# Ledger of designs, part 33: peptides against a protein of PDB entry 8HF1

Target 1, 320 residues: chain A of PDB entry 8HF1
Amino acid sequence: NVMLYATKPTEVMVSFPHQEQVLTVTRLISAEIEKFYVSLDLMNIGVQPIRRSKSLQCLRDPSKKSFVKQLFNDFLYQMKEYGIYAASIAIISLIVEFDIKRRQAETLSVKLMHRTALTLCEKIRHLLVQKLQDMTYDDDDDNVNTEEVIMNFSTPKVQRFLMSLKVSFADKDPKDICCLVFVERRYTCKCIYGLLLNYIQSTPELRNVLTPQFMVGRNNISPDFESVLERKWQKSAIQQFRDGNANLMICSSVLEEGIDVQACNHVFILDPVKTFNMYVQSKGRARTTEAKFVLFTADKEREKTIQQIYQYRKAHNDIA

## One batch from the design tools (peptide; aimed at target 1 Y310)

Design b2_p17_1_s2 (made by RFdiffusion4, then SolubleMPNN; from b2_p17_1, 7 letters changed)
Fold by OpenDDE base, seed 4:
Structure b2_p17_1_s2 (fold): chain B 320 residues (1-320), chain A 17 residues (1-17)
Amino acid sequence: as target 1 above (320 residues)
Amino acid sequence: SELEKEFPDITEEILKK
């Protein structure tokens, strides 16, 4: 029983200023996506054959306009919540997804829709990379992956998260680290993973200390082939984390119920804890004697967060 | 507050290192 033998982790908070990075580039990107939505609504993609698989009837067909809008809305969320640097990583995932969907398109109209989305993603990528290069005197794309650029173009939340990793893990033995990072959305796992790879590589104190992996929730909407690849990747990532070949795992809340992961000494909650179940499941992974459970909160939400976590802690103690 | 003792804010410790 996961609840009964949990050594109580040290619960701590990290606060960050609520700064909306109001950059001209983020406004331009948002406006380009809104223009694309107007164009997308006017596209005649025809009657898509209802795939008669009874199990998928409730699932949004990935070939539909609604799925395209979902990916761009998830991108806009990541740009707002994590910053321009994270957005430059997130857009690559959209490029890959739309190229796959373009190749898998059963009709010319659906193929054209995904091609138009892909063209917009490439434009967005160029706008983001150009903005990251404004701090570098050299036009080289590799120069945008410095600790300074990553920190400057990240939101205060991400800055505090990266600082917390550096302070917690600088020059430690990799074998002494078992870290979980919880995020709300599945696409954030890939985005934060890519950001962490670049940050760790740019930070000498972490290069040989942290080896990240991520886990993405099962995409019930993906074709059987994509779902098989995602399942194989998840199994491999879990196994690497179990074998100690990875010591930091990024996961979404949807994965909490089904993952048998080791007892961890660090658990970071990067996004707000929205449910009692999320609190119990994530905290229940911090099982070592010196385990830390770290929450990130905006300054304006600090009091509300403290009260909410106190209520969850009380409710958990009443059940345990 | 008593609640702040139960959930300490370590932000200053992170910023000083």
Scores: peptide ipSAE 0.512, ipTM 0.917, DockQ to the pose 0.852
OpenDDE base, seeds 1, 2, 3, 5: peptide ipSAE 0.506, 0.488, 0.495, 0.508; ipTM 0.915, 0.912, 0.914, 0.916

Design b2_p17_1_s3 (made by RFdiffusion4, then SolubleMPNN; from b2_p17_1, 7 letters changed)
Fold by OpenDDE base, seed 1:
Structure b2_p17_1_s3 (fold): chain B 320 residues (1-320), chain A 17 residues (1-17)
Amino acid sequence: as target 1 above (320 residues)
Amino acid sequence: SELEKEFPDITEEILAK
């Protein structure tokens, strides 16, 4: 069994204070989304033709309303879990998606639904950017991408993650770095990728050290064009990571899909480990000499996390 | 705890730099 001879990574924890970002802007955004859901439920978009594509049993919500709500719920999650800076990046993904869906709309009612969603996203983006600008003298969007703004408008979890990257990789040779970052949700990969690009660019000690990429799982629900684009992106990202042109990869469930990722010297788990399989698979990528496996946990969940990891470690040793 | 020895919290090290 190849697992028997793998050097066990050093497992460490980084704790963070569980602070709910109780910003007025986050409450306002949440209220605007809730108001939009009431409006969305009242929208008559008609009976959508069930495209029975025989092969992909993916439950396309024939109403398309559940998909709209899912995107906003994922945004609200990212705003809560990663902060308003991450949310300012996450909202761009919604804008892009709703603009595509607006253009692809087969009916005027569906077009109007996606237009209304897009208008809300633009309002949310403006509110977020305006809040980020409260720390800047200039109204330029580029001036909000400083290390200070990123840190101050990120959750304690993200702050500790960024600090951990800086401490771990400052002024190192890029060739000596092979880092994985695991997140729970697919959309978080893009959000954290955008955040890291801006953070690395604003941090001299990391600018020529870290080159991030991201992988999202295959979206079987995406239109054929989106699926082809995503496949091309995944292939390119994986290849850059294999060739050493990228040395940090942000992943969700990518390892479950059998994507061959190389052995890494750093594995960061940004979100809670929910399953034994996730623990084994993510930890199993930290295979180099002196590999580190870093878990982030809220202070209040510290004991529970330690107990859970101990149980997973025991179960893993009983199988190995 | 013995568990804390096997899974150290490095938060202070991260904050000190």
Scores: peptide ipSAE 0.514, ipTM 0.918, DockQ to the pose 0.870
OpenDDE base, seeds 2, 3, 4, 5: peptide ipSAE 0.487, 0.497, 0.507, 0.514; ipTM 0.914, 0.916, 0.918, 0.919

Design b2_p17_1_s4 (made by RFdiffusion4, then SolubleMPNN; from b2_p17_1, 7 letters changed)
Fold by OpenDDE base, seed 1:
Structure b2_p17_1_s4 (fold): chain B 320 residues (1-320), chain A 17 residues (1-17)
Amino acid sequence: as target 1 above (320 residues)
Amino acid sequence: SKLEEEFPDITEEIEKL
C-alpha cells in the first residue's frame, strides 16, 4: 500500500500561461466535428444486438454512436490541452480505431458510420499537417517533426513540460533516470508518447538520454476490449521500464494494481491532480528525498493548486 | 507564503534555456 510510506520527495510547481490556442484551423476542425455529430445523430444504424455477456456490465454503447463521439471529444480535448502538434498524432489513433471498427462492422449502416468518421479524421489530419507545414519549406511529413515545430504548435503546458525535460535530463546518463509522467486520459498517453519520441529524436541533448514508453491503465470498463495486443504492449512496456531499457513512462492511471514500478527519481504530473488517491499514489512513486515531484499548473489555477496540494499533504500526514 | 516555500515555483529556472 503506497499510502503507508511517508514519501518526502522535493515537490515543485511549474506554471504556464493559460492561452487557448485560438487558431483558425482548430475552429474549423471543431466546426467539422459538430457538423459530423448532427449527421451522426441522423444516421439510422438500427438496433444493435445487446450481447448479454453475463460478466461485466460494461455499458457497451449499444448504439456505437456514443463511442464515436467519445473518441472525437477526447481528440478535441487533446487538441485544446496539448496543441495542434499533439492533435496531429492523436488523430492517427482515431484513424486506426475507426478503420478497425469499419472492418469489424457487422452491418452496412455501422460500416458507413465508421467510414464517415474515418473520412473526417483523414480531413482533420490533412488540416493539421498542412498547418504544421506552414513553418517548413518542404511538404514532407518528416519535416514537421523538428524541435521548433513541436514547440511552436504545442500549448504552453506542453512547452514547459518539454523544457522541464530538457533542463532535467540534458546530457545525463540514461541509467540514472527513472521518470514517470502522469496524464489524466488514456488516449493522452499515446499522443504524448508520440510527441516525446519526435521531440527526443529532434533534440540532440535528449536523443541518447531518454527512452520513453507508455502504459495505458487497464480499462476497468472492459477487459474484453483490451486487445491481446494492448495487454502484451503493457507487459512489454512495464518490463522495459523495470529492466532500464526505458527510463520514462507515461501513465494515465496510478498503478493501482500491484505493478511494482520501482522508485522513480522524477514524477511529472502533466494534468491537474483531481483526487487525493492520485496525489498519494503518484507522489508515492517518488520515494527518495532527491526525487522530484513536479506539478504543472495554469497561472490562473496556481493558488487553487497550492491550496489543494496543502490539503492533500495534511490529509496524507494525518494517515501516515 | 509558508506554502510557497514548501512548494516552490521553478518556472523561471525552466525558462532560462
Scores: peptide ipSAE 0.406, ipTM 0.881, DockQ to the pose 0.837
OpenDDE base, seeds 2, 3, 4, 5: peptide ipSAE 0.394, 0.393, 0.402, 0.396; ipTM 0.876, 0.876, 0.881, 0.878

Design b2_p17_2 (made by RFdiffusion4)
Pose (drawn by RFdiffusion4):
Order: structure tokens, then sequence, then C-alpha cells
Structure b2_p17_2 (pose): chain A 320 residues (1-320), chain P 17 residues (1-17)
């Protein structure tokens, strides 16, 4: 009876070769951000509330410097984890966030700090577009070139995930498919969402089948990439997925708990599984029959992750 | 209950791609 309304989806793996080498432009951008941090640390903005540790044992920077550093560090993480083009999208989210803070800002000193951060972010955007541009010698067709650069300017993890996404839904009806993708970090959702938008508008077979939509938790990141203060579109993303308008969901542990959704055909956990409860809930989200469940881990982490999953399965058996 | 092995389908994806 439970299997009537419940389903044990087939759980499969997608391993990918994990490499440690990085590109030189990554070193250059790291040096540029380090120079910016060193300069900003001494920004000496108008006196701010003292921020100490959780236990007050060690001091902390003012909340605003902490916020700027946090955003830059998130951008660097996105770059380290998902390739150059992931950073190319994520830098636009940083631009939008710094513009919004400039608007919200309430002092000349803080405003100046945010504007200069915007300037550096735009310089970084131009740097990313520059390396992305210095590969068009391969060919001139920007669509297939977008597909090729995405395959080439991405980590093996990103290549392998997008490869599985293409193969799983090559020419199926958009109506027939209902899938979710889970990622860990906040701005990674928007970054990878923009990457999927580009890829959907980069391949002929997937162009009219997949509809990517992303949503996150609180501290709601901006939904657009336009910097126009107001937008005309009003319909929400969850209501879209519930209404079938969107079929590809990019969330980060937000939809895993509570949020009712129709039974989904596929679930892709892009970032490695960490918590037993979240594993159980994410698997349960693939509530439809013949549901497919997908995981991505590094080759080096294969034994550890498989052993962890056996621990989970045995724990499920033990509890039962 | 018996715990089943985990199936890796990465090679199939590469072939199909």
Amino acid sequence: as target 1 above (320 residues)
Amino acid sequence: DDVEPIVDISEEIEEEF
C-alpha cells in the first residue's frame, strides 16, 4: 500500500575524474582579490559596532567588511568548484548585489566602498570574458562554440553533470519530464542556473525540452540579471513548478523539506551527499514510479562515499 | 534486508554521449 503512493527510486552514481591542477588566470584573479582585500582591510569606514566571536574570544571585522569578503569568497568558491564560465555568471550576481547595496547604502564612506567593489567586480567580469574570448580560434559558430567552451572551460564535475543531463533528456517531451537538482551553496544555484540557460540556448536537442528554474531560501538573492530596480514578471518559481511551467529546478536544500511538489522523474544531487536525513528526504522527493536518482562524487571520494551510503542504508534497515 | 551494491552508470553515459 505504501508503495502505491510511495516509491523506492533506483539510486545510481555518476563518478567523474577529479583533478587538482588549475589555470594561470585563476592565479592572477587570486592575486587581484588578495590585493583588494589588503587594501579594503584598512578602509577605515566610519566607526562601526564591535563584532566579536560567538564566544567573544576573538575579534571579528565589522559586519560590512565581513559581508563584502563573504561575497568575494563565495565567488572564488564558485570559480574553484565549477570552472571559469561559472564565475562568468556569478560575477554578474555580484554586480547586482553590490548595486543593490549601493542603493540601500546610507553613508558616503560605505557607498564608496561598495562602488569600488563594483568596479573590481566588473574588472573581474572583463577578465573572465577575456579568457572565454581567447578560444574562438577553434571556430566561429557561437552556439556550438558555447557548447564546446562549456565542455572545455569547466571542471570534470561540471562537464560530467551536464553530460548526464543531456543524455538523460535528449529529445523527450518537456511535459513528460520532471526533475530536480540540488546544490549546496547559495549563489551556486543562480550561477549554475545561468550556465544551464546558456547551454539550453547552446544545443539543438535540449533547446525546447528543459526549462530551468531556481529558488533559494531566505536572504533572497536577486532573481534577475538586469539591475533594473523593478521587474514586470511576477509569477513565482515554486508555483511555476507546481503548475508545470518550469520543469528543471535548481534549489539548495530548500525544497528537500516540506515544500510540496508533484512527483518528480529525476533527482540530481550535484554537490556530494552529507546528511542521512537530507539523503532520505531527497530520495523521497523522487516520489514517482521508475524515478531515477543521481549522485556526483569525485573518484578519490568513491570508497568513502560508498561506505557512507552503505552506513546510511544499513541505518535505514536498522531503524526499520 | 540485504543491502544491494551501488550501480555506476558513468561509462554508459559516456558511450551514449

Design b2_p17_2_s1 (made by RFdiffusion4, then SolubleMPNN; from b2_p17_2, 10 letters changed)
Fold by OpenDDE base, seed 4:
Structure b2_p17_2_s1 (fold): chain B 320 residues (1-320), chain A 17 residues (1-17)
Amino acid sequence: as target 1 above (320 residues)
Amino acid sequence: GVIEPLVDITDEILKKY
């Protein structure tokens, strides 16, 4: 029971300026997705044969259009919340998913829908990569993975997060690090994982210091939707983190039912703490004597964040 | 119990970066 550990981590806050990166490329991408939604609504996909699997899957839009829109909405969220660099990684996950769905399509109409979505993702990828290259004098795609490009095309929140990692872990012994990073959304775990791989590789002080992994919470709707591959990946990632072969874990949910991870010395909350349960469970992972619990907040939300954390602390002390 | 202040460490991070 994570609540029973009287963990007193040092709770700290990092603030960031609220800058809406109003880039022309972001507006163009949003407009292309909206045009695609209009086209998608006009597509006749027909009635998919309801696979009589008694799983809660039967409540999904039989057209599968809702799932396509969900992936693009999650992409738009990542582009807004984490920036263009993170979006360039996020779009690859959509490309992979739509290619799988295109190959698995049981009808020509569904195959065409996923093909059209895939074509849009390739256009978006090109627009993002071209914008990242505007800072490079060279047309070499490898030049977009520098510390400078990552920082300049990340939101202020992500910039402060990366700075906090560099300051916290530069030239440290990997064995002395056990770090959790909490994010709100499932797809953000993989996006931030890819961003961190590139950032660590471009940052000499973090090379051979940080080894990231990601874990996606189980989809509450059906464990049957998790591909056998995703379940294998989760088990492998958790095992690597337990064995010390990975020392930074990105998570979208508080590690559900019985996934005990070792006592961590750092917990970063990249996205806002929305619930008391999330606060208690994430804080309850910072169990070492010198453990740090780091919150990120926009400057405009600073006071609201402080008051919310004080309310959660009071409520936690009343239960303990 | 005394509620420990939530310390903003932003300036420390910026100075050390």
Scores: peptide ipSAE 0.611, ipTM 0.936, DockQ to the pose 0.826
OpenDDE base, seeds 1, 2, 3, 5: peptide ipSAE 0.602, 0.601, 0.597, 0.603; ipTM 0.932, 0.934, 0.934, 0.935

Design b2_p17_2_s2 (made by RFdiffusion4, then SolubleMPNN; from b2_p17_2, 7 letters changed)
Fold by OpenDDE base, seed 2:
Structure b2_p17_2_s2 (fold): chain B 320 residues (1-320), chain A 17 residues (1-17)
Amino acid sequence: as target 1 above (320 residues)
Amino acid sequence: MEIEPIVDITEEIEKKY
């Protein structure tokens, strides 16, 4: 009886200074969103017919205003947690979403609400792009996608993540790489994906080494609201990762949902591990020989993070 | 079971970058 000792991944930590990017642009954007919330609360969008979907316990806010606020709150979170470069990508997703909702609006009042939100997103995009261009001598939007601009306008967490990718994967064979990147929020998957595409293209040592994909959790969206395009894209992204056409997958709580992903040699946890299940499931994907499980933590939260991981290790050993 | 310490590799990454 050779007990196949499941090769436990090597667990490592990367610490980063808790520095808030105190930029004038981030304050301006926050103030514009706050002004918009006041205006949004004053908007009379007539009572929308509550389509009782039997499956959604969430009482759809009859005003649809809560969803608009949620998207801007998620954007503000991404700008704070990942920096203004990631925010410049994240705002595009809001523009697309509000344009779709504007076109699908059943009433003039709802159409005007989504139009006002869209106009604010366009203003925010211009403020972000202008700030990224302050480091470039040329006014070309394409010149803002350099390694230097990405690094300088990313939070210390994202900087250390990008450094960790470059150090881990520079000049390696793409076939030897099977990497997962875990983030907390579904919308973060898209902005980190866009950031990684630009970073990889700007980093010669990674251009032919890393091929990223992203995956958004299915259960966080009622199957009824997931567009046919999003479902097709998710299936394609998973298949590309299984076939080895992509070797880095950015995901949220998706693996908690029983998505069958192959055994990986690298697992990066970009955001704090908040649950035992997240720890076990993410770590349980690092199954290859010499697999690495990399945790990112703020310096101030380092001791608390270590203690929490030791508690999770103990709890996992008591169940096994 | 001795809990293996989590190694902080921050300085190693900074030096290799």
Scores: peptide ipSAE 0.575, ipTM 0.924, DockQ to the pose 0.835
OpenDDE base, seeds 1, 3, 4, 5: peptide ipSAE 0.337, 0.315, 0.562, 0.551; ipTM 0.831, 0.814, 0.922, 0.919

Design b2_p17_2_s3 (made by RFdiffusion4, then SolubleMPNN; from b2_p17_2, 7 letters changed)
Fold by OpenDDE base, seed 3:
Structure b2_p17_2_s3 (fold): chain B 320 residues (1-320), chain A 17 residues (1-17)
Amino acid sequence: as target 1 above (320 residues)
Amino acid sequence: AEIEPIKDITEEIEKKF
């Protein structure tokens, strides 16, 4: 019995300019990753358990190489979608993961593969940090975490998101704020969380107003030690949000039916709404009388987004 | 009820920022 009487949130759109301008540093990083994939394909890591799909004789890449490629592909996506500043945070998560996999390696060949991936991540981190420092006269890592550096090295989507947060929450009472931020990918939650911590700390109007947390959806897929720590961390993050110790939550999945999250007054959809289910479930978290549902769209996709949201509103009214 | 198009608030955000 979810009472149908929830006041419909105010639905609004924010557009951002589509910039195709690839910086020299992002081209160099992409080329280094592609060169690494050629080298990775030539590496002999021994016989790995191949999940035979019944239909295609394609020698599926060993699960260990496929995992390395997945992490770098997710990094390349984050660098493209969120910018160089977000990429400088995202690369740290790859460094940590490849160092864990290097230590857990059962063979010298697998250990060497993860060490080579780690060395590439360290090189990428230096290229990103050096580019952030080009705007600062000081070589200190702390000087790259200014509001100006974060804004200048973020994509137009992230810039409009940060502007929308500042305009929405500047000098407000923390108790009056219950904000959800939805992103598409698991690794984006941690990256945007790290970006928001630095942005809030560098922005006086937000420093004592917003306390962010993140939550990753329950991956039932691996019983590994990380999955136990992640499950404990997810429970702690949800509890902090329920207790009011956090007032902004970043999520990669619409919280499945049964995570009792308080009635939120703000819901931000940072990535494109791809499905009607995602639209209904995310909108269904904005339950206060003055609740806002904010989505972001590229200018080139603005008309298509308006038509898609019109169709979703129509379909939702026909079911209600 | 007539379904109004979603409101674009980009200019409002840019003027307040």
Scores: peptide ipSAE 0.557, ipTM 0.929, DockQ to the pose 0.805
OpenDDE base, seeds 1, 2, 4, 5: peptide ipSAE 0.501, 0.477, 0.485, 0.461; ipTM 0.901, 0.894, 0.896, 0.891

Design b2_p17_2_s4 (made by RFdiffusion4, then SolubleMPNN; from b2_p17_2, 10 letters changed)
Fold by OpenDDE base, seed 4:
Structure b2_p17_2_s4 (fold): chain B 320 residues (1-320), chain A 17 residues (1-17)
Amino acid sequence: as target 1 above (320 residues)
Amino acid sequence: EEIEPLKDITQEILEKY
């Protein structure tokens, strides 16, 4: 029995300054969403049919006002945590979702509700794109997808993450890379995926080195058809990562529930580690020789993060 | 086993970027 000494990954942290991006555009967007919520509360959408979900989970009816508010609240969170560049990618996902819901609407009132939400998303998209363009002093380069624009309009957390990717993977062989990026929320996976596609394309040293993929959790709220498409997409994304056709995977906590991903040489934790289980499951993926486990922390939370990781390492050593 | 302190690599990342 060769005890495969599970090579413990090298655990490191990267700190970032706590900067509240107090942009006028973010205040305007927040105020427009708040005005929309007041209007939404006054809308008469009629009696919604109680979809008897076969699953005991309270399936939030995707046609309800609460689901519309959830998508905008999730967008506001992404804008705050990742910056206005990430928000410009995130808003496209809301546009797609509200257009689908508008087409699937069973009543004129529900159709109008989703149309009003879609119109607000287009206004938000315009405000974000305009702000990204206003800092390109070169009037001739309408390209908001440069390394400089991405960096300048990202939060310090995202800046340090992108720097860490460039430093870690510049000019490496794609075959030597097996990277996981953990995020807290499922919708962040798609947002960070879109940001990484643009960043990799704008960064010559990462072009043809990193091929990203993402994995979202099962949406228990989606209709059976959407859940089938999501399951097919998840299987395809996992298979591409197993086959080496993708070498960076963005995932949420859903990898905890038995998605068998190969041993990785890099694991990045972009959002705070909130539980011991999340620590063990994410760290347990960094199993190759010389594997790295990288945490991101705000400077103000640095000591708290150090102490929390020390406690988790101690608890993990006591059970291993 | 002595738990090694969590290494801060922020400066290394900034210098190599």
Scores: peptide ipSAE 0.613, ipTM 0.938, DockQ to the pose 0.764
OpenDDE base, seeds 1, 2, 3, 5: peptide ipSAE 0.576, 0.571, 0.590, 0.602; ipTM 0.923, 0.922, 0.926, 0.931

Design b2_p17_3 (made by RFdiffusion4)
Pose (drawn by RFdiffusion4):
Structure b2_p17_3 (pose): chain A 320 residues (1-320), chain P 17 residues (1-17)
Amino acid sequence: as target 1 above (320 residues)
Amino acid sequence: DYEEEEEELFEPIPDPP
């Protein structure tokens, strides 16, 4: 009876070769951000509330410097984990966030700090577009070139995920498919969403089948990439997925709990599984029959992750 | 061909011993 309304989806793996080498432009950008941090640390904005540790044992920077550093560090993480083009999308989210803070800002000193951060972010955007541009010697067709650069300017993890996404839904009806993708970090959702938008508008077979939509938790990141203060579109993303308007969801541990959704055909956990409860809930989200469940881990982490999953399965058996 | 590529990509996780 439970299997009538419940389903044990087939759980599969997608291993990918994990490498440690990085590109030189990554070193250059790291040096540029380090120079910016060193300069900003001494920004000496108008006196701010003292921010100490959770236990007050060690001091902390003012909340605003902490916010700027946090955003820059998130951008660096997105670049380290998902390739150059992921950073190319993520820098636009940083631009939008710094513009919004400039609008919300309430002092000349803080405003100046945010404007200079915007300037550096735009310089970084031009740097990313520059290395993306210095590969068009391969060919001139920007669509297939977008597909090729995405395959080449991405980590093996991103390449392998997008490869599995292409192969799983090559020419199926958009109506027939209902899939979710889970990622860990907040701005990673928007970054990888924009990457999928580019790839959907980069391939002929996937062009009219997949509809990517992303949503995150609180401290709602901006939904657009336009910096126009107001937008005309009003319909929500969750309601779209419930209504079938969107079929590809990009969320981060938000939809895993509570949020009702129609039974989904596929679930892709882009970032490695960490918690037993979250594993159980994410697997349960593939509530439809013949549901397919996908995981991505590094080759080096294969034994550890498989052993961890056996621990989980045995724990499920033990509890039962 | 896509079905064969999907099967090559999706590695089943065996049951624990």

Design b2_p17_3_s1 (made by RFdiffusion4, then SolubleMPNN; from b2_p17_3, 9 letters changed)
Fold by OpenDDE base, seed 1:
Structure b2_p17_3_s1 (fold): chain B 320 residues (1-320), chain A 17 residues (1-17)
Amino acid sequence: as target 1 above (320 residues)
Amino acid sequence: MNEKLLKEILEPIPEPP
């Protein structure tokens, strides 16, 4: 019965040109990762003990090789979907992860594997930063964090997202803003968070207006990877968002039923809506008067996206 | 400036026919 009186949010579409960022640097990075996969497959890391976690769902690859490949595949996805600037932030997360794994390695062979992965990440970071510096006169890492560099080295999707934020929130009272940004992948939350911090800091009209936070859904995959630090961060981020100390929350689609996130006035879906449940759950967070539900689509996929939204609207009205 | 750009970027999804 609570659904009957909820003001339906205004559904908005933001179209972006489908531009394959065919940069030489992205091809080079992809080729270096593929060479690393060949080397990784040849690495003898020995028989790893199968830690049977009591929850059958944690298929920890006993070899740990699939996890290494997953992180690099996630990085390649971030670079493709969000651009070189976002990739320069994403690679830091891999560096941190592989350094932790290197230190936690129980065997010399596993330690060497994570060291080799880390060395590749450092090389990738250097290639990305060097490419960002092509627009700066100064070799200082801080000088690559300008609005111009962020925009020029972001995909059209991210450019339109940042423009949509600037247009929607420039010079507004931060108290009047309650914004959610949904992304598909867990690692995208950290990447887009880092990008937004730098963008907001470089954009005077958004300084002191937007205070971003991110929430990574509980990793159903490995409770051991949820460092006490990540859980504390999630609790703090949610609390800051509840207290109005943060007014923009980046979250993955794994907002499980039961994260009591406030009624928002803006919901951005940065990645394609893949399921009816994701549509209903994300749209159902836009509950304020004049709430906006903003979708991003490539121009090529615009019609298909509209038809999908019509199907979801129909299905939602048949249940309501 | 912001309102024009808002209209150009933020297209309302029409109601189904």
Scores: peptide ipSAE 0.246, ipTM 0.789, DockQ to the pose 0.841
OpenDDE base, seeds 2, 3, 4, 5: peptide ipSAE 0.245, 0.238, 0.237, 0.240; ipTM 0.786, 0.781, 0.781, 0.795

Design b2_p17_3_s2 (made by RFdiffusion4, then SolubleMPNN; from b2_p17_3, 9 letters changed)
Fold by OpenDDE base, seed 2:
Structure b2_p17_3_s2 (fold): chain B 320 residues (1-320), chain A 17 residues (1-17)
Amino acid sequence: as target 1 above (320 residues)
Amino acid sequence: SNEEKLKSILEPIPEPP
């Protein structure tokens, strides 16, 4: 049941220049990942012991290599879509994941595979951090988290997003803010969360105003694969947002209909709206009288985005 | 003003003609 709430939020669009950031560092990182994929395909990880869960009879070995490739492909996406600063945060999540998987490895060959992936992530992290430090005169690792470094090493989309947050929320009462940020991919939630933490800490006008949290949508994958830690963390993050201890929630578009999140006064759609359902569900969270629904679009796609929104508005009015 | 800066960044999506 799409609860068509009667309150129509103000729909606003933020345009950003389509810049392909062709940095030498991004090309080097992409080339290192491609070399790693060739090496990964040649790795014999042996036949993995079939855990007797009846449903996943599918060859576990392809699933382990495919998962490693998926994590690096999601990293490459984040680097392209959000910039090298966001990539420096995203790579830490891969390091943590591969270290956990290395420790949990049932075979020496699988342990070696995750170790090789981890070594690549450490090399990528070094290349990213070195590039962030090129703007800092001081070799102190802590100086890479400035507003200037974050802005300069973010994509135009992320720059406009951060500017929109600063202008929307500067020096406001944190109690008057209930903000949702929708992103397409699960791993983007954590990456943008880390970026926002550093940005808020570096922006005096947002210090003590914005308290971000993130929520990873439940994958339709069996609840048996969700770590107990991830489920506990999701419950805690939702509770903090409900209690007003957090006033900005980053969530993936895979919010199943069942997350009862409070009425929000701001909804930001950081990634393109791909479906009518995503439009209606995300817009339906902006329920206050002064609620804003903010879309981000590349200048080249502005007209196409406007036409899509008109179609979605028409379809929404035909159902209401 | 922050409000003028907001208007410069946040363009209202026009009503369909």
Scores: peptide ipSAE 0.284, ipTM 0.823, DockQ to the pose 0.846
OpenDDE base, seeds 1, 3, 4, 5: peptide ipSAE 0.262, 0.280, 0.281, 0.267; ipTM 0.813, 0.816, 0.825, 0.815

